# Peptides against a protein of PDB entry 3V4O, part 125

Target 1, 234 residues: chain A of PDB entry 3V4O
Amino acid sequence: DQPLAKDKVALLIGNMNYREHPKLKAPLVDVYELTNLLRQLDFKVVSLLDLTEYEMRNAVDEFLLLLDKGVYGLLYYAGHGYENFGNSFMVPVDAPNPYRSENCLCVQNILKLMQEKETGLNVFLLDMCRKRNDYDDTIPILDALKVTANIVFGYATCQGAEAFEIQHSGLANGIFMKFLKDRLLEDKKITVLLDEVAEDMGKCHLTKGKQALEIRSSLSEKRALTDPIQGTEY

## One batch from the design tools (peptide; made by RFdiffusion4, then SolubleMPNN)

Design b2_p20_6_s1 (from b2_p20_6, 9 letters changed)
Fold by OpenDDE base, seed 3:
Structure b2_p20_6_s1 (fold): chain B 234 residues (1-234), chain A 20 residues (1-20)
Amino acid sequence: as target 1 above (234 residues)
Amino acid sequence: EEEEEEKLKLANSLQSFSPE
């Protein structure tokens, strides 16, 4: 039987013009291209660039208001980030140098809130570095996640590694988006789709040995981004 | 200079809500 989504909502955040950290270029193009693709998949998409901590928190709050039972939620982030003790932190453009967890948004906290909404699918696409932040020794105390079996993480890079963008003149994609965009519209289980993206990245001479996609999932149903929306809205 | 202007224009266009 074809799985159905009650609705499909995506929040895309691209941070590039940091005040106290190196500026990035890829998030601009990556957010643009992903927006167009998700629109073709009938997602309601909110796309935002260069968010302060305050703006990021507000964006997440508004995103959560659009979630409900059976809704597909997708969060994409491109920017600076880090991972400490299995927790992923997105860095706002106004974060201090060095930044700490209190300056950043924890992805796992967002996931917890999404679970409370009883979403049908939770997808996180994180195009950020995953190195440990040595300036932050705080061990976050997170509430235990529910057993929902509807969670997919696509990490642009391996644990403890860096994510890269193409360093050419003009506008160019990050490495993750370069491969993701070629397959995103395929009618496949999201974990299968991402696995194929990982394979493409591994076969390319430009990225082999430089960057590898990591997929972490607990998905017991064949959920795809192409799944139709329930009702008469499609 | 032209590239930076194009980037700025594109960035401004991305801050939006795109429905189905």
Scores: peptide ipSAE 0.040, ipTM 0.451, DockQ to the pose 0.040
Fold by OpenDDE base, seed 1:
Structure b2_p20_6_s1 (fold): chain B 234 residues (1-234), chain A 20 residues (1-20)
Amino acid sequence: as target 1 above (234 residues)
Amino acid sequence: EEEEEEKLKLANSLQSFSPE
């Protein structure tokens, strides 16, 4: 039987114009391209750029309000970030130098809140570095996650590694988005789709040994971004 | 596609505090 989404909602955040950190370029283009693709997939997409901590928290809160039982939720982030003890932190543009976890948004906390909404699918696409932040030795205390078997993480890079942006014809794209955009519209289980993206990245001589996609998932159903919305005909 | 790949250049890291 064809899996159905009650609705499909995506929040896309691209942070590039940091106040106290190096500026980025790729998030602008990447958010734009991903927005167009997800809209073709009938996602309701909210795309935001250069968010302060306050604005990011508000955006996440509003995003969560759109989630409900059976809804597909997708969070995309492009910007500075770090990973400490398996927890991913998105860095707002007004974060201090150095930043700490209290200045950032923890993705796993967002996941916990999404699970409480009984969503049909939770997808995180994180285009950020995953190096440890040595300026923050705090171990965050997170609530235990539920066993929902509907979670997919697509990390642009491996644990402890960096994510890069590339320049092509004067435009900068993230390496992850370069390959993701070519397959995102395919009618495949999301984990299978991401696996193919990973293979594409691995075949590119420019990215080989520099950046590799990591997929972390617990998805027991054949859920795809192309899944139709309940009550609609395609 | 190969020609396109040859034109690709790594520009920036998304890491705030790069060791480089």
Scores: peptide ipSAE 0.041, ipTM 0.600, DockQ to the pose 0.198
Fold by OpenDDE base, seed 5:
Structure b2_p20_6_s1 (fold): chain B 234 residues (1-234), chain A 20 residues (1-20)
Amino acid sequence: as target 1 above (234 residues)
Amino acid sequence: EEEEEEKLKLANSLQSFSPE
């Protein structure tokens, strides 16, 4: 049987204009293009730019309120970030230098909260650096995750590696979005779709040896972003 | 694409300032 979503909700965050860190350019275009694509897939999309810590936390809270049993939830983030002990941290624009975990939003904590909503699918697309933050020695103590088998992580880069954007005179995509946007509308299991994106990145001379997509998933069902919403015509 | 390669910039990287 065709899997159905009760609803489809996405939160897209692009942080560029950091107060105490280098400014970025790609998140503006990336969020815009991803918004348009996800809306074509009948996602309810909230797109936000340049969020402070307070604003990011509020946005996540509001996003979680839209989640419920069987809902597809997608979180996209483009901006500065880091990874410590397997935990991903998104950096708000008002984060201090250096930033620490208390200044940032932990993705795995958001995942835990999404699991409590009994969502049908949880997708995280993280276009950020995954290098260790040596200025943060905190070991996060997170609640144990449930075994929901409905989780997909798409990391724009490998563990411990960096992400890139193209610096044109005009606006350009980040490397991850450059490839993702070409396949996002395909009717395929989300892990298969991302695997194809990974192959595209690997074949491109621009990114070969520089940036590689990492997919981490526990998905026991054939779930796709194209799955129809229950009660609607497809 | 070669021009794009030359214009690849490190983005989304960890940024910190040492007190020293």
Scores: peptide ipSAE 0.028, ipTM 0.567, DockQ to the pose 0.113
Fold by OpenDDE base, seed 2:
Structure b2_p20_6_s1 (fold): chain B 234 residues (1-234), chain A 20 residues (1-20)
Amino acid sequence: as target 1 above (234 residues)
Amino acid sequence: EEEEEEKLKLANSLQSFSPE
């Protein structure tokens, strides 16, 4: 039987104009392109650029309010970030230099909150670096996650590695988005789709040995971004 | 596809932070 979503909601955040950190280019185009694609998939999409810590937290809160039992939630982030002890931190544009965990948003904390909403699917697409932040020695104590078996992480890069953007015809895309956008509309289990994206990325001579997609998932059902919304007529 | 790939250039890394 075809899995159904109660609703489909996505929050897309692209941070590029950092105050105290190098500016990025790709998030602008990446958020735009992903927005258009997800809307074609009948996602309710909120796309935001250059968010301060306060704005990011508010955006996440509002996003969570849209989640409910059976809702598909997708969080996309493009910007600076780091990973310490398996925890991913999204860096707001007003983060200090150096930034610490208290200045950033922990993705795993968001996941916990999404689980509390009894979502049907939780997808995180993180287009950020995953290098350890040596200036943050805090070991986050995260609450134990529930066993929901509906979680998918697409990391644009490997643990400890950097993510890159590619310039094409004056426009810059993140490497991850460049390949993701070509497959995102495919009616496939999300983990299968991402695996194919990973293969495409691996075949690119420009990115080979520089950036590789990491997929981390606990998904027991054949959930796809193309899954229809319950009660909708198609 | 190949032509598109040939036009691609790595622009910038999405560096997590600048080293001090």
Scores: peptide ipSAE 0.072, ipTM 0.618, DockQ to the pose 0.230; fails the geometry check

Design b2_p20_6_s2 (from b2_p20_6, 12 letters changed)
Fold by OpenDDE base, seed 2:
Structure b2_p20_6_s2 (fold): chain B 234 residues (1-234), chain A 20 residues (1-20)
Amino acid sequence: as target 1 above (234 residues)
Amino acid sequence: AAEEALKAAYANSLQSFSPD
């Protein structure tokens, strides 16, 4: 009855040291902590920091190659970003100022590619702003993303709010990771888990009205990050 | 400390993806 993963793979990207944009700090610690947690969940994890456009595209491409039928995939990004016309973009560290869509990675395109892999579970977590980029009026012609049963999209955003970090146990986490890390190891359906994280964020006086977690999923199966890998028994 | 730990984790992460 328990779902099984064919394999578990994760790509974590934290962009901090931007060349032409404000530097960030939280992604460093956030990626580190998330890496450790996912390894406890038996994920094969690749964690990368401060990626250029070329490096980001390559990293994502390589990650996608690891996805296949029944595989559990998790892609996490922390850094600058923006959203316009329903499209979200991750900003590489070498993006110009102002950045444009051609300099960035389109989230919806990646999600579409993830869907095509027929994964057992595919989680995409974004920790970036959702602010409109007034310097980019490009409207990419993209097929509308239809969230399928195997995709869970979490978008942690701070609409117009300045990013802040919370010191916790000697580490300074981003607000999303602060709450995520407390629940990530729970044996729960991933959408339930993320919903609880969203509620925790909403209850926090520091984050309510500033940061929120949007969850998109049509996951009909009780898939959890804790699901064992096929061929392993405990 | 966190940065160094992450560097170590990165190295270990690469190993986890390396073909056997």
Scores: peptide ipSAE 0.017, ipTM 0.524, DockQ to the pose 0.027
Fold by OpenDDE base, seed 5:
Structure b2_p20_6_s2 (fold): chain B 234 residues (1-234), chain A 20 residues (1-20)
Amino acid sequence: as target 1 above (234 residues)
Amino acid sequence: AAEEALKAAYANSLQSFSPD
């Protein structure tokens, strides 16, 4: 049976020009290229760069309003971030130094809200550092997630590792996007697709021993980004 | 058309990036 999506919606965020943290370069090109690819997959795509905390929260809120039963939702983030106690935090460009969880957006909280919309698929692609934030000693108490079996996380790095950019001069892809873009249009279960990306990263001399892709998923159905949209909506 | 409408939804206070 061919799975169908009610709709396909993606929010892409690339933060580069941080006020109190090192500036990045890769998110610009990565967001640009990913936007083009997702549009070829008939995703409705909103791409935003250099968002403040307020703007990021607003973007996520508007994104959530577009989600509904059976909709495929994809969130891509490239920028600074951290992971504490299994929770991933995206850092806005106006975050203080040091930043705390209250200054950042928790991905798992977004996931909870996506689950409430009864989405058909929830994909998170996080191209950020996953080191622990030693300046944040808070332990977030998150609401229990529902068991929806439709969640896929692609972490550009293993826990505790840093993400790298191919070049520090000019515009270049991040390492994760370099490999992801080669396979993103393939008609495969999303977890299989990401697994192949992970293998490519492991074989490449540029990334071997430097950066690895971690996949965390609970996906009980064969869902792909190439799944067609049901109905006449485009 | 639907994609443009989606972009407009975020345009309340945000500037969207368009590769076009």
Scores: peptide ipSAE 0.017, ipTM 0.558, DockQ to the pose 0.020
Fold by OpenDDE base, seed 1:
Structure b2_p20_6_s2 (fold): chain B 234 residues (1-234), chain A 20 residues (1-20)
Amino acid sequence: as target 1 above (234 residues)
Amino acid sequence: AAEEALKAAYANSLQSFSPD
């Protein structure tokens, strides 16, 4: 009864050099390290940095083309973001100040499109702020999501500031990636894995009360990033 | 120069995502 993935595809986006917003530093190393780890898990990984709105939309479109029935899809984003009315928005580097939903990519919209592909697993790892954007009071008209039991969200959130950066093992990682990379290769249900990451973050004095990991999931099967790919190709 | 390098990298990355 070992779950199998038809394929494994990941899109990693790290936005740092914003034109009209504070620049970030952590996404560079975080994307790099996550790329290497996911490749060890036999993911097909595309990693991109500093994407404009146009480039981000194109990247997501190309990512979606690789998704199909039974495919494991993982989207990682590190950069500026916000959450309004339960919708998460990723901010491109060329977003205006202030940015609005029309300037950003809605994660839930991407999820909807992934659901239409009948994927086996949909994982979103979002290392971004989830504060409300007071400059955008528009409620996007989004189609209702299907009720599927294969969705996992990992939100790395900072209560009062941007995500902290910690130099660890000679590398300067974001807090989320610092703890995620220690467990990502474990053969565990993805929600269990992330829960353990959350616990690790909570035990660290540097992050306790400052940054946390929130997990939202509908996953009803014991699916792991380590699940083998169908066939003999891998 | 940096912008051009980024565009090139992006283009190459998209090719890896091409199902064709």
Scores: peptide ipSAE 0.015, ipTM 0.514, DockQ to the pose 0.023
Fold by OpenDDE base, seed 3:
Structure b2_p20_6_s2 (fold): chain B 234 residues (1-234), chain A 20 residues (1-20)
Amino acid sequence: as target 1 above (234 residues)
Amino acid sequence: AAEEALKAAYANSLQSFSPD
């Protein structure tokens, strides 16, 4: 009756110090805060900052190695990115200007690999710009996804929109994380939780009409980040 | 080397940072 996770694993990536693109500020604090929260939820968390393409791919590979049947996998990314043809691309710090898909990591490809692991839950929290990259006209051919009904995407912005930061006392937080951190520990279905975050963003005067959370999900079970772990893996 | 460190980080739920 109560859903159980075989294990809970999270990879958090925050890219700020880009070589050929504008530097960002929010990912540092956002990754730190999210790390602490997910650890309270008994996630095994790896948090990395300013990754090159090589390092990002290695991080994802190691992340995938920890996934198995029934495991909850969460990928958080904060940094530059774009969305072309429904595919989300995370931009490494060493990406050229302009960058193309071959320079970036495709989230949907990662999802495909996660599905092959027969995970219990796949959560993607993408705090990045979702504008189209006009310099990349390549249409990637991706394998069809399985119908697993265990997928949740939280996009910090609507399609084609920008992500914003709040700077305070020399530190900056992403708008998405500002609201997410207040609810992340709640024992609720993850889609319900994110929906409440979306409502909070919509009610806030600072973000109303500027940034909105988009939730895209196929989740047939009442799975929450608070779900207990069935047992220790390692 | 980096991969091994990352694997260890997952096992211990550690944070790692890439150099600038």
Scores: peptide ipSAE 0.015, ipTM 0.520, DockQ to the pose 0.022

Design b2_p20_6_s3 (from b2_p20_6, 12 letters changed)
Fold by OpenDDE base, seed 5:
Structure b2_p20_6_s3 (fold): chain B 234 residues (1-234), chain A 20 residues (1-20)
Amino acid sequence: as target 1 above (234 residues)
Amino acid sequence: DELEKLLEELKNSLQSFSPE
């Protein structure tokens, strides 16, 4: 039987104009293009740019409220970030320099909350730096994700480098979005789709050995972004 | 607040959401 989504919702966040950190450019273009693609997949999309800590937390909280049994959710973030001891953090535009975990949003905490929503599918895509933050020594205690959570987590970056600082002439998109946009509309299991994106990145001379896509999932069912919404005419 | 407005619009466009 064809899997059906109860509904489809996406929250896209692109942070560029940081107050105390280098400004970025790629998130604007990437969020825009991803918005258009997801709308073609019948997602209801909210795209937000340059969010403060307060705004980011509110956005995520409200997004979580939209998640429910059978709903397909997608959360995308592009901007500054860091990773310490397996914990990833999204950096709001008003974060101080140096920033610490209390100034940022912990990805793993969000994932933990997502798994409680009994979603049909939940995709979390990060396009941010994985560089260690030497000014933050916080080590949160993390719970393992539930095997029935149907969560797919994609982390696109290179170790120790900001994803959007890697530039090539004529390239408007970030590296991840460059490859993702070519496959996102394919009717494939989302993990297969992302794996192919990862392979494309690995084969490209511009990105091989520099940027990679790490995929983690608890998806035990065949689910695709192209799955139709219940009660809709297709 | 534009954020609140957008999120509210999103909620209204969905078939389901959690009222909690």
Scores: peptide ipSAE 0.027, ipTM 0.599, DockQ to the pose 0.017
Fold by OpenDDE base, seed 3:
Structure b2_p20_6_s3 (fold): chain B 234 residues (1-234), chain A 20 residues (1-20)
Amino acid sequence: as target 1 above (234 residues)
Amino acid sequence: DELEKLLEELKNSLQSFSPE
């Protein structure tokens, strides 16, 4: 009856000290906050800051290797990014200016690999800009992005909106993390939880019309981040 | 270096609890 996780693993990436782009502040605090929360949820957490392209690719590759049947995985990224015609890209700190797709990590490619792992739950959360990069001429992926195999994808900004300006603010947390941290420990289906976060963001005057949370999911089971790891009793 | 160490530690930790 109660869903069980084979294990729980999380990779958190926060990029802020960019070499050729505006520096950010929020990712540092947000990664720390999320790390503490996920550990309370019995996740094994690796938190990394200011990753180069090489380091980011290695981190994601290793994370994917940890995903397996029944495993709960969570991948979080905060930093610069962009979206062109449905293709989303995470920007490493050593990316040139302007950055292009070959300098960045494609979210859709990662999602494609995630769907092959038969995970019990796989959550991918992005807190980055979704503005189009006019300097990238990469041909869009023709296949429609489908979140399958219990994957939940959250994108914490509206399409075309800037997020980095908020991340430069004096706020303790980024906007997404500000609302996420209030609900993350709740024993709810993850999609329900994120929907509530999205609603909270929509009601806040600070974020209304400026930032939104997009959620995509094929999750058909009542799985929560609070689900116990098999072999353990709580 | 440090990244590889952290990832290896995570991998080893998970392998101790997962047969796969």
Scores: peptide ipSAE 0.025, ipTM 0.560, DockQ to the pose 0.016
Fold by OpenDDE base, seed 1:
Structure b2_p20_6_s3 (fold): chain B 234 residues (1-234), chain A 20 residues (1-20)
Amino acid sequence: as target 1 above (234 residues)
Amino acid sequence: DELEKLLEELKNSLQSFSPE
């Protein structure tokens, strides 16, 4: 029996023009290409670039308003980031140097809020570094997550590692998006799809020893990004 | 060879998303 989505909503954020941190380039192209792909999958896509902390928080709030029971929610982020104690933090463009958790958005907090919406699927694609931020030793107090078995994390890189972009003519994508875009439209369980992306990345001599995809999932159903929206299946 | 050279150039062109 084909799984159905009540609706499909995606928020894509690409931060590159940081005020106090090194500039990035790949998020621009990556967000653009991912937007086009997700729209082909009938996602309602909001794509934003270079968001301040205030703007990012507002975007997330608006994104959450579009979520409801059975809705597929996808959050993509490309930019600077860090991971402390298993918590992922997205860095706004106006973050100070050094930044702390109070200046950033915690992905796990967003997940908690998404769970409250009783979504059908929660997908996080995080194209950012996952190194520890040594300038912030504070352990954030996070609300406990529910057991919903509908969560998928696609980390562009391993825990404690870095994500990369290519500064070469004709190659504008980040490494993660380079491989993701080739498979994103496939009608496969999202975790299976990401696993194949991981294999593709692993076979590339360019990135061996540099970047590897990590998948973390509790998805218990065969949910795919290609799943039709309820009432529109044919 | 040419392919190896290209690969090396690409490797050297990688930029981290890390602020460090």
Scores: peptide ipSAE 0.133, ipTM 0.631, DockQ to the pose 0.527
Fold by OpenDDE base, seed 2:
Structure b2_p20_6_s3 (fold): chain B 234 residues (1-234), chain A 20 residues (1-20)
Amino acid sequence: as target 1 above (234 residues)
Amino acid sequence: DELEKLLEELKNSLQSFSPE
């Protein structure tokens, strides 16, 4: 009863060199590390840095097209972000200051589209701020979700400080990636794996009370990133 | 341009390994 992936695809986005916002450093290293790890897991990985709104939208759109029945997908974003009224937004590097929802990509919209796919596994990992954007008072109306895919949503965030782990940790990696990279290759159900990462983060003095990993899942099967691709012998 | 190239390559890669 070993689950099999039809194929494995990952899109990693790291935004650092913002035009109108503080520069970030960790996404570069984090994307690099994650790329290497996912390739070891036989993912086809596209890693992109410093994407404009146009580029981000195109990248996500194309990624969604790659999500097919039985496919394992992983979307990772590291950069600036915000959350208003339950809606989270990824901020492109060319976003104005202040940015608004129309300048950004809505996470919930992407999740909705992902849930319409019959993927074997779909992992969406966010490493961004969840700070409220006072300059955006729009409340997007989201349609009801139709869940058909095995989706795991991980949201690593720092409360009270935007990109705290990136700017203040002094670490090569962001805090999330620091702990994720130690476990990502483990043959465990992805939700279990991420839960352990969350626990590790909680024990860290650098992040205790500041950083957390929120995990939401519709995964009803024991699927792991280590699951073999159909037709491939390991 | 580079983005599209990478994504296209990725797409083609996936298609090549499709069990269908």
Scores: peptide ipSAE 0.032, ipTM 0.617, DockQ to the pose 0.015

